Peptides against a protein of PDB entry 4N7V. Designs and how they scored, part 166

Target 1, 222 residues: chain A of PDB entry 4N7V
Amino acid sequence: TLRSITSPLVAHRLKPIRQKTKKAVVSILDSEEVCVELVKEYASQEYVKEVLQISSDGNTITIYYPNGGRGFPLADRPPSPTDNISRYSFDNLPEKYWRKYQYASRFVQLVRSKSPKITYFTRYAKCILMENSPGADFEVWFYDGVKIHKTEDFIQVIEKTGKSYTLKSESEVNSLKEEIKMYMDHANEGHRICLALESIISEEERKTRSAPFFPIIIGRKP

## One batch from the design tools (peptide; made by RFdiffusion4, then SolubleMPNN)

Design b2_p26_2_s1 (from b2_p26_2, 8 letters changed)
Fold by OpenDDE base, seed 5:
Structure b2_p26_2_s1 (fold): chain B 222 residues (1-222), chain A 26 residues (1-26)
Amino acid sequence: as target 1 above (222 residues)
Amino acid sequence: DIEEEREKELEEELEKLFEEEGHLLD
């Protein structure tokens, strides 16, 4: 099943983006829908031959073939659906589209991992908790040039010199130089605070049932 | 500029994603 390969993508709260590649254009629209435009080149012109339009919650996939499959000239936005539109639920998506959906999902997940949910300015750093879940990415941009990037799988450290390394175990973290541990301690504290605030804000958001509270910025810019 | 750098990182990682997994779109 598709569900065994990936979960429905979640594009809520993501800013619009459009990435053009040789094979396709992937977009997150203002509507927070995700569009995959499959592109073919003919006579030095690019044409959109197939479009997958995925709802913001990933559960509905609309597929259409511009000009009956002949294609529509590539533009700055996806072509509007016209005739021969197919609409599927996530669980009823034909297998022939699973790989394309998978790519869209990975695209969105990557964007989510780079999309600020909480920005927290400390005296020493800009801390950012991202939208991806579970185990949201957390970035700490120290004003002196040090960067710490925490993911569910690893911690990446970029030192002032530009030296970069990845830590994948607690033993590696414990073996850090003392000066780096200070940065790590600050990063961990910022992370804890962001997670705590996320919990509190999410609870209030649930209670009010109003517009999303996120993204949010806490603290003052330096 | 941190935001500029973050945008650059996203663009680079999206490009890498296509290089590594763009075959899914074939």
Scores: peptide ipSAE 0.766, ipTM 0.975, DockQ to the pose 0.846
Fold by OpenDDE base, seed 2:
Structure b2_p26_2_s1 (fold): chain B 222 residues (1-222), chain A 26 residues (1-26)
Amino acid sequence: as target 1 above (222 residues)
Amino acid sequence: DIEEEREKELEEELEKLFEEEGHLLD
């Protein structure tokens, strides 16, 4: 099943984006829908031959073939669905579209990992908890140039000199230079605070059932 | 600034995603 390969993508709260590649254009729309435009080149002109339009919650996929399958000239936005439209639920998506959906999902997940959910300004850094899940990315941009990027899988450190390295175990973290440990301690504190705030805010959001509270900014820019 | 740098990182990583996973779109 498709579900065994990937979960439904989640594009809620993501800003619009449009990435053009050789093979396709992938977009997150103002509506938070995701569009995959499959592009072919004919006579030095790019044409959209197929479009997958995926709902913001990933559960509905609308597929259409512009201009009766002949293709529609590539533009600054997906072509309107006017011809041969098929609508599928996630669990009923034909297998021939699974790989394209998978790419869309990975695209969205990457964007989520770079989309601020909570921004927390400290005296020393801009801390950012991202939208991706599970195990949201956490970035700490110290004003002096040090950067720490925490993911579920690793911690990346970029020192003032530009030296970069990745930590994948607690032992490696414990072996850090003392000066770097200070940055790590601050990063960890910021992370703790962001996670705590996320929990509290999410609970209030659930209770009120109003418009999304996120993204949110805590503190002030220096 | 930090925002510009983050935007650049996203663009670079999206490009990398296509290079690595773009075959899914074939």
Scores: peptide ipSAE 0.766, ipTM 0.975, DockQ to the pose 0.877
Fold by OpenDDE base, seed 3:
Structure b2_p26_2_s1 (fold): chain B 222 residues (1-222), chain A 26 residues (1-26)
Amino acid sequence: as target 1 above (222 residues)
Amino acid sequence: DIEEEREKELEEELEKLFEEEGHLLD
């Protein structure tokens, strides 16, 4: 099943983006829908031959073939669906489209890992908790140039000199130089605070049933 | 600028994603 290889993508709260590649253009629209435009080249012109338009919650996939399958010239936005539209639920998506959906899901997940959910300014750094889940990415941009990037799998440190390294175990973290440990301690504190605030705000958001509270910014720029 | 750098990082990682996973679109 499709569900065995990926979950429905979640594009809520993501800003619009459009990435062109050789084979396709992947977009997140203002509507938070995700579009995969499959591109073919003919006579030095690129044409959109197939479009997968995925709802913001990933549960509905609309597929159409522009210009009766002849293709539509690639433009700055997906071609509008007209006739010959197929609409599927996630669990009813034909297998022939699973790999394309999987790519869209990976695309969205990557964007989520770079999309601020909570921005927290401290005296020393800009801390950012991202939208991806579970185990959201967390970035700390120290004003002096040090950067710490925490993921579910590793911690990346970029020092003032530009020296970069990755930590994948607690022992490696414990073996850091004392000066770097100070940055790590601050990053960990900022992370803890952001996670606590996320929990509290999410609960209030659930209770109020109003417009989304996220993204939020707390503190002020230096 | 931090935001400009973050946008650049995202663009680079999306390009890398295509290089590694673009075969899914074949």
Scores: peptide ipSAE 0.768, ipTM 0.976, DockQ to the pose 0.858
Fold by OpenDDE base, seed 1:
Structure b2_p26_2_s1 (fold): chain B 222 residues (1-222), chain A 26 residues (1-26)
Amino acid sequence: as target 1 above (222 residues)
Amino acid sequence: DIEEEREKELEEELEKLFEEEGHLLD
């Protein structure tokens, strides 16, 4: 099943983006829908031959073939669906489209890992908790040039000198130089605060059933 | 600035994603 390969993508709260490649254009629209435009070249002109339009919650996939499958000239946005539109649920998506959906999911997950959910300015750094899940990425940009990037799997450190390294175990973290440990301590505190705020704000969203509170900014720019 | 660098990082990682996973679109 498709579900055994990937979960439905989640594009809520993501900003619009459009990535053009030789094979396709992948977009997140203002509507937070995700579009995969499959591109072919004929006589030095690029044409959109197939479009997968995926709902913001990933559960509905609309597929159409522009201009009766002849293709529509590539433009700055996906071509509008006209005739011969197929609509599928995630669990009923034909297997022939699974790999394309998988790419869309990878695309969205990457964008989520770079999309601020909570931005927290401290005296020393800009801390950013991202939208991806589970185990959201957390970035700390110290004003002196040090950067710490925490993921579910590792911690990346970029020092003032430009020296960079990845830590994959607690032992490696414990073996850090004392100067770097100070940055790590600050990063961990900022991370704790962001996670606590995320929990509190999410609970308030649930109670009020209001529009999304995220993304939020806490503190002020230096 | 930080935002400019973050935008650059996203662009680079999206390019890398295509290099590694772009075969899914074939």
Scores: peptide ipSAE 0.765, ipTM 0.975, DockQ to the pose 0.857

Design b2_p26_2_s2 (from b2_p26_2, 7 letters changed)
Fold by OpenDDE base, seed 1:
Structure b2_p26_2_s2 (fold): chain B 222 residues (1-222), chain A 26 residues (1-26)
Amino acid sequence: as target 1 above (222 residues)
Amino acid sequence: ELEEEREKELEKELEELFEEEGHLLD
Protein backbone atom coordinates (compact mmCIF):
# COMPACT_ATOMS: atom_id res chain seq x y z
CA THR B 1 0.00 0.00 0.00
CA LEU B 2 1.00 3.63 -0.39
CA ARG B 3 0.68 4.02 3.37
CA SER B 4 3.41 1.41 3.86
CA ILE B 5 5.95 3.64 2.10
CA THR B 6 4.77 7.13 3.15
CA SER B 7 2.18 8.94 5.24
CA PRO B 8 -0.15 11.58 3.81
CA LEU B 9 1.80 14.78 3.32
CA VAL B 10 0.89 17.78 5.46
CA ALA B 11 1.29 21.23 3.95
CA HIS B 12 -0.63 23.26 6.54
CA ARG B 13 0.94 26.62 7.41
CA LEU B 14 3.59 26.33 4.70
CA LYS B 15 4.36 29.41 2.66
CA PRO B 16 3.79 29.31 -1.09
CA ILE B 17 6.79 28.12 -3.09
CA ARG B 18 7.48 27.05 -6.66
CA GLN B 19 10.51 24.89 -7.41
CA LYS B 20 11.39 24.11 -11.02
CA THR B 21 13.51 21.15 -12.06
CA LYS B 22 14.22 19.53 -15.41
CA LYS B 23 11.48 16.92 -15.01
CA ALA B 24 8.93 18.67 -12.83
CA VAL B 25 7.75 21.77 -11.08
CA VAL B 26 6.61 21.35 -7.49
CA SER B 27 4.53 24.05 -5.84
CA ILE B 28 2.87 24.85 -2.58
CA LEU B 29 -0.07 27.10 -3.47
CA ASP B 30 -1.67 29.92 -1.50
CA SER B 31 -4.38 27.39 -0.65
CA GLU B 32 -1.64 25.19 0.89
CA GLU B 33 -2.32 22.54 -1.74
CA VAL B 34 0.67 20.85 -3.32
CA CYS B 35 1.05 20.55 -7.08
CA VAL B 36 3.43 18.35 -9.03
CA GLU B 37 3.64 19.38 -12.67
CA LEU B 38 5.34 16.81 -14.89
CA VAL B 39 7.28 18.63 -17.57
CA LYS B 40 8.27 17.52 -21.06
CA GLU B 41 10.20 19.46 -23.66
CA TYR B 42 9.11 19.63 -27.31
CA ALA B 43 10.81 21.84 -29.87
CA SER B 44 12.62 23.82 -27.15
CA GLN B 45 9.34 24.56 -25.34
CA GLU B 46 8.43 23.08 -21.96
CA TYR B 47 4.95 21.62 -21.54
CA VAL B 48 3.06 20.38 -18.52
CA LYS B 49 1.79 16.92 -19.45
CA GLU B 50 0.41 15.78 -16.11
CA VAL B 51 -0.56 17.46 -12.84
CA LEU B 52 -1.01 15.94 -9.40
CA GLN B 53 -2.81 18.36 -7.10
CA ILE B 54 -2.71 17.18 -3.50
CA SER B 55 -4.83 18.64 -0.71
CA SER B 56 -3.17 20.36 2.24
CA ASP B 57 -3.83 17.31 4.44
CA GLY B 58 -2.51 14.94 1.77
CA ASN B 59 -5.69 12.85 1.72
CA THR B 60 -7.11 13.93 -1.65
CA ILE B 61 -5.25 13.71 -4.95
CA THR B 62 -6.63 15.32 -8.09
CA ILE B 63 -4.95 14.25 -11.31
CA TYR B 64 -5.46 15.83 -14.70
CA TYR B 65 -3.77 15.94 -18.08
CA PRO B 66 -3.74 19.48 -19.49
CA ASN B 67 -5.06 20.07 -23.00
CA GLY B 68 -6.34 16.54 -23.36
CA GLY B 69 -2.91 15.11 -22.66
CA ARG B 70 -1.24 17.15 -25.38
CA GLY B 71 0.29 19.35 -22.69
CA PHE B 72 0.02 22.98 -21.73
CA PRO B 73 2.90 25.47 -22.01
CA LEU B 74 4.76 25.80 -18.71
CA ALA B 75 3.77 29.00 -16.92
CA ASP B 76 4.27 30.69 -13.54
CA ARG B 77 1.52 28.55 -11.97
CA PRO B 78 -0.07 25.15 -12.54
CA PRO B 79 -2.62 24.89 -15.37
CA SER B 80 -6.20 25.00 -14.18
CA PRO B 81 -8.00 21.67 -14.28
CA THR B 82 -10.51 21.69 -17.14
CA ASP B 83 -11.43 18.19 -18.25
CA ASN B 84 -10.53 14.54 -17.73
CA ILE B 85 -10.05 15.04 -14.01
CA SER B 86 -9.59 12.07 -11.70
CA ARG B 87 -10.00 12.40 -7.95
CA TYR B 88 -8.61 9.85 -5.51
CA SER B 89 -8.28 9.41 -1.80
CA PHE B 90 -4.84 8.65 -0.43
CA ASP B 91 -5.71 4.99 0.13
CA ASN B 92 -7.27 4.63 -3.33
CA LEU B 93 -4.47 6.25 -5.32
CA PRO B 94 -3.42 4.03 -8.23
CA GLU B 95 0.04 2.51 -7.80
CA LYS B 96 1.32 4.21 -10.94
CA TYR B 97 1.13 7.55 -9.08
CA TRP B 98 2.77 6.40 -5.83
CA ARG B 99 6.29 7.45 -6.77
CA LYS B 100 5.09 10.89 -7.80
CA TYR B 101 3.22 11.23 -4.52
CA GLN B 102 6.35 10.15 -2.67
CA TYR B 103 8.29 12.83 -4.52
CA ALA B 104 5.79 15.45 -3.38
CA SER B 105 5.95 14.10 0.16
CA ARG B 106 9.75 14.35 0.27
CA PHE B 107 9.56 17.90 -1.01
CA VAL B 108 6.99 18.92 1.60
CA GLN B 109 8.88 17.20 4.40
CA LEU B 110 12.05 19.09 3.51
CA VAL B 111 10.18 22.40 3.36
CA ARG B 112 8.63 21.62 6.74
CA SER B 113 12.06 20.95 8.24
CA LYS B 114 13.01 24.51 7.27
CA SER B 115 9.72 26.18 8.24
CA PRO B 116 9.63 27.78 11.70
CA LYS B 117 6.74 26.73 13.91
CA ILE B 118 8.01 28.33 17.11
CA THR B 119 10.74 30.96 17.35
CA TYR B 120 11.99 31.50 20.88
CA PHE B 121 14.54 34.17 21.79
CA THR B 122 16.61 33.54 24.89
CA ARG B 123 19.30 35.66 26.46
CA TYR B 124 21.92 33.75 24.50
CA ALA B 125 20.27 32.36 21.37
CA LYS B 126 17.51 32.28 18.80
CA CYS B 127 15.78 28.90 19.10
CA ILE B 128 13.58 27.56 16.31
CA LEU B 129 11.30 24.53 16.37
CA MET B 130 10.37 23.48 12.83
CA GLU B 131 7.15 22.11 11.32
CA ASN B 132 8.37 18.65 10.29
CA SER B 133 7.28 15.45 12.00
CA PRO B 134 7.88 13.12 13.69
CA GLY B 135 10.71 14.62 15.73
CA ALA B 136 10.70 18.20 14.46
CA ASP B 137 14.05 19.77 13.66
CA PHE B 138 15.30 22.19 16.29
CA GLU B 139 17.87 24.88 15.57
CA VAL B 140 19.72 27.08 18.02
CA TRP B 141 21.61 30.10 16.75
CA PHE B 142 23.72 31.51 19.55
CA TYR B 143 24.44 35.22 19.27
CA ASP B 144 28.16 34.51 19.62
CA GLY B 145 28.20 32.40 16.45
CA VAL B 146 27.73 28.86 17.76
CA LYS B 147 25.01 26.87 16.00
CA ILE B 148 23.32 23.64 17.05
CA HIS B 149 20.98 21.76 14.73
CA LYS B 150 19.04 18.85 16.22
CA THR B 151 17.18 16.32 14.08
CA GLU B 152 15.62 12.99 14.89
CA ASP B 153 18.78 11.30 13.61
CA PHE B 154 21.68 13.53 14.63
CA ILE B 155 22.98 16.71 16.19
CA GLN B 156 25.14 19.04 14.14
CA VAL B 157 27.41 21.52 15.90
CA ILE B 158 29.11 24.51 14.34
CA GLU B 159 31.63 26.13 16.67
CA LYS B 160 32.81 29.75 16.72
CA THR B 161 35.88 28.77 14.73
CA GLY B 162 33.70 27.35 11.97
CA LYS B 163 34.57 23.80 12.96
CA SER B 164 31.59 21.58 12.17
CA TYR B 165 30.81 18.03 13.26
CA THR B 166 27.86 15.66 13.59
CA LEU B 167 26.92 13.62 16.65
CA LYS B 168 24.90 10.43 16.12
CA SER B 169 24.94 8.84 19.57
CA GLU B 170 24.59 9.76 23.20
CA SER B 171 28.17 8.62 23.75
CA GLU B 172 29.43 11.20 21.28
CA VAL B 173 27.33 13.89 22.98
CA ASN B 174 28.78 12.92 26.34
CA SER B 175 32.30 13.17 24.93
CA LEU B 176 31.91 16.82 23.96
CA LYS B 177 34.23 19.46 25.36
CA GLU B 178 32.89 21.15 28.47
CA GLU B 179 32.52 24.47 26.66
CA ILE B 180 30.31 22.87 24.02
CA LYS B 181 28.30 21.02 26.66
CA MET B 182 27.21 24.39 28.02
CA TYR B 183 25.77 25.30 24.63
CA MET B 184 24.14 21.89 24.39
CA ASP B 185 22.54 22.30 27.81
CA HIS B 186 21.07 25.64 26.77
CA ALA B 187 19.87 24.17 23.47
CA ASN B 188 18.19 21.29 25.28
CA GLU B 189 16.41 23.66 27.65
CA GLY B 190 15.19 25.79 24.77
CA HIS B 191 14.02 22.65 23.01
CA ARG B 192 12.07 21.51 26.07
CA ILE B 193 10.37 24.88 26.37
CA CYS B 194 9.43 24.95 22.68
CA LEU B 195 7.93 21.46 22.89
CA ALA B 196 5.95 22.44 25.98
CA LEU B 197 4.64 25.58 24.29
CA GLU B 198 3.74 23.61 21.17
CA SER B 199 1.66 21.22 23.26
CA ILE B 200 -0.15 23.97 25.16
CA ILE B 201 -0.86 26.08 22.10
CA SER B 202 -2.02 23.10 20.05
CA GLU B 203 -4.46 22.18 22.79
CA GLU B 204 -5.86 25.70 22.85
CA GLU B 205 -6.25 25.62 19.07
CA ARG B 206 -8.24 22.41 19.43
CA LYS B 207 -10.50 23.87 22.11
CA THR B 208 -11.22 27.18 20.41
CA ARG B 209 -11.31 25.89 16.82
CA SER B 210 -9.78 29.20 15.89
CA ALA B 211 -7.47 30.08 13.04
CA PRO B 212 -3.97 28.62 13.36
CA PHE B 213 -1.89 30.16 16.12
CA PHE B 214 1.35 29.03 14.52
CA PRO B 215 3.87 30.22 13.58
CA ILE B 216 4.60 32.10 16.80
CA ILE B 217 7.47 34.18 18.11
CA ILE B 218 8.26 34.19 21.82
CA GLY B 219 10.40 37.01 23.16
CA ARG B 220 12.69 39.27 21.19
CA LYS B 221 16.34 39.46 20.32
CA PRO B 222 18.25 41.27 23.15
CA GLU A 1 19.93 37.76 7.74
CA LEU A 2 19.14 34.47 9.44
CA GLU A 3 16.02 34.04 7.32
CA GLU A 4 18.01 34.67 4.16
CA GLU A 5 20.56 32.08 5.21
CA ARG A 6 17.79 29.60 5.95
CA GLU A 7 16.24 30.22 2.55
CA LYS A 8 19.58 29.60 0.85
CA GLU A 9 20.03 26.38 2.80
CA LEU A 10 16.55 25.28 1.77
CA GLU A 11 17.28 25.99 -1.88
CA LYS A 12 20.51 24.00 -1.69
CA GLU A 13 18.86 21.06 0.03
CA LEU A 14 16.00 21.11 -2.47
CA GLU A 15 18.51 20.87 -5.30
CA GLU A 16 20.17 17.93 -3.57
CA LEU A 17 16.79 16.31 -2.92
CA PHE A 18 15.77 16.57 -6.55
CA GLU A 19 19.06 15.03 -7.64
CA GLU A 20 18.59 12.14 -5.22
CA GLU A 21 14.85 11.66 -5.66
CA GLY A 22 14.52 12.57 -9.34
CA HIS A 23 14.36 8.88 -10.18
CA LEU A 24 10.89 8.86 -8.60
CA LEU A 25 9.66 10.77 -11.64
CA ASP A 26 11.21 8.40 -14.26
Scores: peptide ipSAE 0.192, ipTM 0.821, DockQ to the pose 0.764
Fold by OpenDDE base, seed 4:
Structure b2_p26_2_s2 (fold): chain B 222 residues (1-222), chain A 26 residues (1-26)
Amino acid sequence: as target 1 above (222 residues)
Amino acid sequence: ELEEEREKELEKELEELFEEEGHLLD
């Protein structure tokens, strides 16, 4: 099943973006829908031959073929659906579209990992909890130039000198120099606070059932 | 300043992603 490959993508609260590649253009629209435009070149002109438009919750996929499959000239936005429109639920998506959906999902997940959900300013750093899930990325930008980037899989450290390295185990974290551990401790505290705030705010958001509370900024840069 | 740096990082990682995952569109 498609679900065994990927979960429905989630594009809520993401800012619009349009990324062109050789074979496709992927967009997050103002509506928070995601579009994959499959691009083909013909006579030195790029044409959109197929479009997958995915709902913000990832559960509805609308597929259409511009100009009856002849293609529509590539523009600054997806072409409007006109011909041969098919609508599928996530679980009913034909297998031939699974890889394209996966492509969109990976794109969205990466964007989410770089999209602030909570920004928390401390005395020493700008801490950012990102939108991706599970295990949201967490970045700490220390005002002195040190950066710590935590993901579900690793921790990247960039020191004042520009030296960069990746930690993939607790053993490696424990082997850090004391001066780096101080930054790590601060990062971990900021992370804990952001996670706690996320939980509290999400609960209040659920109770209120109004406009989204995120993204949110806590504090201000000194 | 930090936002500009993050945007550059995103752009870089998107380029890398599309290089790695481009086969999904074949």
Scores: peptide ipSAE 0.215, ipTM 0.831, DockQ to the pose 0.785
Fold by OpenDDE base, seed 5:
Structure b2_p26_2_s2 (fold): chain B 222 residues (1-222), chain A 26 residues (1-26)
Amino acid sequence: as target 1 above (222 residues)
Amino acid sequence: ELEEEREKELEKELEELFEEEGHLLD
């Protein structure tokens, strides 16, 4: 099943973006829908041959083939859906489209990992909890130049000297120099606070059923 | 400034993703 390969993508709260590559253009629209435009080149002109438009919650996929599959000239936005469109739920998406959906999902997940959900200014650093989940990325930009980037898979440290290294186990974290451990301790505290705030704010969002509270900024740079 | 740096990182990682995952579109 598609679900065994990937979960439905989530594009809520993401800013519009349009990224072109040789084979495709991927967009997050103002509507927070995701579009994958499959591009082919003919006679020095790029044409959109196929479009996958995915809902913001990833559960609905609309597929259409501009000009009956002949293609539509690539423009600054996805071509409008043609009369012949197919609409699928995530669980009913034909297998032939699974790889393309997976591509879109990975794109969105990457964007989410770089999209601030909570920005928290401490005395020493700018802390940022990102939108990706589970295990949201967490970045700490210390004002003195140290950077810590936490992901579900690793912790990257950039020291004042510019020396960079990646930690993939708790043992490696425990083997850090004491001066770096101080930065790590601060990063971990900021992370804890951001997670706590995320939980509290999300609960309030649920109760109020209002517009999203995120992204938020807590505090200010000293 | 930090936002600009983050955007550059995103652009770089998107390019890398497209190179790595482009085969999904074949």
Scores: peptide ipSAE 0.203, ipTM 0.827, DockQ to the pose 0.819
Fold by OpenDDE base, seed 2:
Structure b2_p26_2_s2 (fold): chain B 222 residues (1-222), chain A 26 residues (1-26)
Amino acid sequence: as target 1 above (222 residues)
Amino acid sequence: ELEEEREKELEKELEELFEEEGHLLD
């Protein structure tokens, strides 16, 4: 099943973006829908031959073939769905479209990993919890130039000198220089606070059933 | 300034992603 390969993409709260590549253009629309435009070149002109339009919750996929399948000239936005339109749920998407959906999902997940959900200013750093899941990325930008990036898979440290290294185990973290451990401790505390706030705010959001509370900014840059 | 740097990082990672995952569209 498609679900065994990827979960439905989630584009909620993401800002619009349009990224062109050689083979496709991927967009997050104002509506938070995601579009994959499959691009082909003919006579030095790029044409959109196929479009996958995916709902913000990833559960509905609309597929259409512009200009009766002949293609529509590539523009600054996806072509309107007018010809040969099919609509599928995530679970009944034909297998021939699974790889394209996966491509869209990877794109969205990357954007989410760079989209602030909670920004928290401490005395020493700007801490940012991102939108991706599970295991949201967490970035700490210390005002003195040190940077720490935590992901589900690793911790990257960038020192004041620009020296960069990646930590993939607890033993490596424990082997850090004492001066770096101080930064790590601060980063971890900021992370804890952001996660706690996320939980509390999410619960209140659920209760109120109002407009989304995120993204939020806590504190001010000193 | 920090936002601009983050945007540049995103752009770079998007480019890398599309190079890596481009085969999904073949």
Scores: peptide ipSAE 0.174, ipTM 0.809, DockQ to the pose 0.821

Design b2_p26_2_s3 (from b2_p26_2, 9 letters changed)
Fold by OpenDDE base, seed 2:
Structure b2_p26_2_s3 (fold): chain B 222 residues (1-222), chain A 26 residues (1-26)
Amino acid sequence: as target 1 above (222 residues)
Amino acid sequence: SLEEEREKELEKELEKLFEEEGHLLD
């Protein structure tokens, strides 16, 4: 099943973006829908041959073939669906479209990993919890130039000198110099706080059923 | 600005992603 390969993409709260690539243009629309435009070149002109428009929650996929499948000239936005439109649920998406959906999903996940959900200013750093899940990325930008980037897979440290290294195990973290450990401790505390705030805010959001509370900014840069 | 730096980083990572995942569209 498609679900065994990827979960429905989640584009909620993401800002609109349009990224052109060699084979496709991927967009997040104002509506938070995601569009994959499959691009082909003919006579030095790029044409959109197929469009997958995916709902913000990833559960509905609308597929259409512009200009009766002959393609529509690539423009600054996806072509409007006119004919040959098919609509599928995530679980009913034909297998032939799974890879394209996965492509969109990877794009969205990356964007999410760079989209602030919670920004928390401490005395020493700007801490940012990102939108991706599970295991949201967490970035700490210390005002003195040190940077720490935590992902589900690793921790990257960029020192004041620009020296960069990646930590993939607890033992490596424990082997850090004391000066770096101080930064790591601060980062971890900021991370804890952001996660706690996320939980509390999310619960309140659920109760109120109001407009999204995120993204949110806590504190100010000193 | 920090935002500009973030955008640049995102763009670079997107480029890398699409290079790596382009095969999904083959």
Scores: peptide ipSAE 0.273, ipTM 0.852, DockQ to the pose 0.749; fails the geometry check
Fold by OpenDDE base, seed 4:
Structure b2_p26_2_s3 (fold): chain B 222 residues (1-222), chain A 26 residues (1-26)
Amino acid sequence: as target 1 above (222 residues)
Amino acid sequence: SLEEEREKELEKELEKLFEEEGHLLD
């Protein structure tokens, strides 16, 4: 099943973006829908031959072939669907499109990992909890130049000197120099606070059932 | 700015992603 490969992508609250690659253009639209435009080149002109338009919740996939499958010249936005539009649910998506959906999902997940959900300014750093889930990325940009990037899989540290290293185990974290541990402690505290606030705000958002509360900014850069 | 740095990092990661995952479009 497609679910065994990936979960439905989630593009809510993501800013519009358009990224061109060799074989495709991937976009997040103003509507928060995700488009994969499959590009082919003919006579030195790029044409969109196929479009997958995925709903913001990832559950609906609309597939169309611009200009009756002849292709539409690549432009600054996806071509509008015209004829022969197919609409699928996530669970009913034909297998032939699974890899393309996965591509879109990976793209969105990466964008989410770089999209601020909560920005928290401390005395020493700008802390950012990102939109990806589960295990949202957390970045701490210390005003003195130190950076800590936490993911579900690792912690990356960039020291003042620009020296960078990755920690993948608790043992490695525990082996850090004391001076770096201070930064880590601050980062962890900021992370805890952001997670707590996320929970509280999400609950209020659920109760209110209004416009999204996120992204939010807490505090002010000193 | 920190925002510019984050955007640059995103761009780099996207480039890497597309290099690694381009085969999904084959």
Scores: peptide ipSAE 0.281, ipTM 0.857, DockQ to the pose 0.781
Fold by OpenDDE base, seed 5:
Structure b2_p26_2_s3 (fold): chain B 222 residues (1-222), chain A 26 residues (1-26)
Amino acid sequence: as target 1 above (222 residues)
Amino acid sequence: SLEEEREKELEKELEKLFEEEGHLLD
């Protein structure tokens, strides 16, 4: 099943973006829908041959083939759906489209990992909890130039000297120099706080049922 | 700015992603 290889993408709160590649143009629309435009080149002109438009919650996929499959000239936005469109739920998406959906999902997930959900200014650093889930990325930009980037899979450290390294195990983290551990401790504390705030704010957001509370900024740069 | 740096990082990561995942569109 598609669900066995990926979860429905989530594009909520993501800013619009349009990224052109060799084979496709991927967009997050103002509506927070995601569009994958499959592009072919003919006679020095690029044409959109197929479009997957995915709802912001990833659960609905609309597929259409512009100009009866002959393609529509690539423009600055996805072509309008044709009269012959197919609409699928996530769980009913034909297998032939799974890879394309996965492509869209990975795109969105990457964007989410770079999209601030909570920005928290401490005395020493700008801390940012990102939108991706589970295990949101967490970045700490220390004002002195040190950077720590935490992901579900690793911790990347960039020291003042510009030296960078990646930690992938607890043992590696434990082997850090004491001076770096201080930065890590601060990063971890900031991370804890951001997670706590995320929980509290999300709960209030749920209760209020109003406009999204995120992204938020807490504190100010000293 | 940090925002500019973030955008640049995103662009680089997107490029990398598309290079790595482009086969999904074959």
Scores: peptide ipSAE 0.283, ipTM 0.858, DockQ to the pose 0.809
Fold by OpenDDE base, seed 1:
Structure b2_p26_2_s3 (fold): chain B 222 residues (1-222), chain A 26 residues (1-26)
Amino acid sequence: as target 1 above (222 residues)
Amino acid sequence: SLEEEREKELEKELEKLFEEEGHLLD
């Protein structure tokens, strides 16, 4: 099943983006829908031959073939769905489209991992909790040039000198120089605070049922 | 700025992703 390969993508709160590749253009629209435009070249012109338009919650996939399948010239936005439109639910998506959906999903996952959900300014750093889940990425940009990037899988450290290394175990973290441990301690504190705030704000958002509270910025740059 | 650096990082990672995942569109 498609579900065994990937979960429905989630594009809520993501800013619009349009990224061209050799074979496709992937976009997040103002509506927070995700579009995959399959591109082919003919007579030195690029044409969109197929479009997958995926709802912001990933559960609905609209597939259409512009200009009756002849293709529509590539433009600065996806062509309007006018011809040969099919609509599928996530669980009813034909297998022939699974890889394309997976492509869109991975794109969105990456964008989410780089999309601030909570920005928290401390005395020493700009801390950012990202939108991806589970185990959101957490970045700490120290004002003195040190950077720490935490993911579910690793911690990357970039020192003032530009020296970079990745930590993949607690043992490696414990083996850090004392100077670096100070940065790590601060990063961990910021991370804890962001997670706590995320929980509190999410609960309040649930109760209020109003416009999204995220993204938020806490504090100010010194 | 830090925002500019983040944007550049995203762009770089997207390029890498597309290079790695392009086979999904074959």
Scores: peptide ipSAE 0.277, ipTM 0.855, DockQ to the pose 0.773

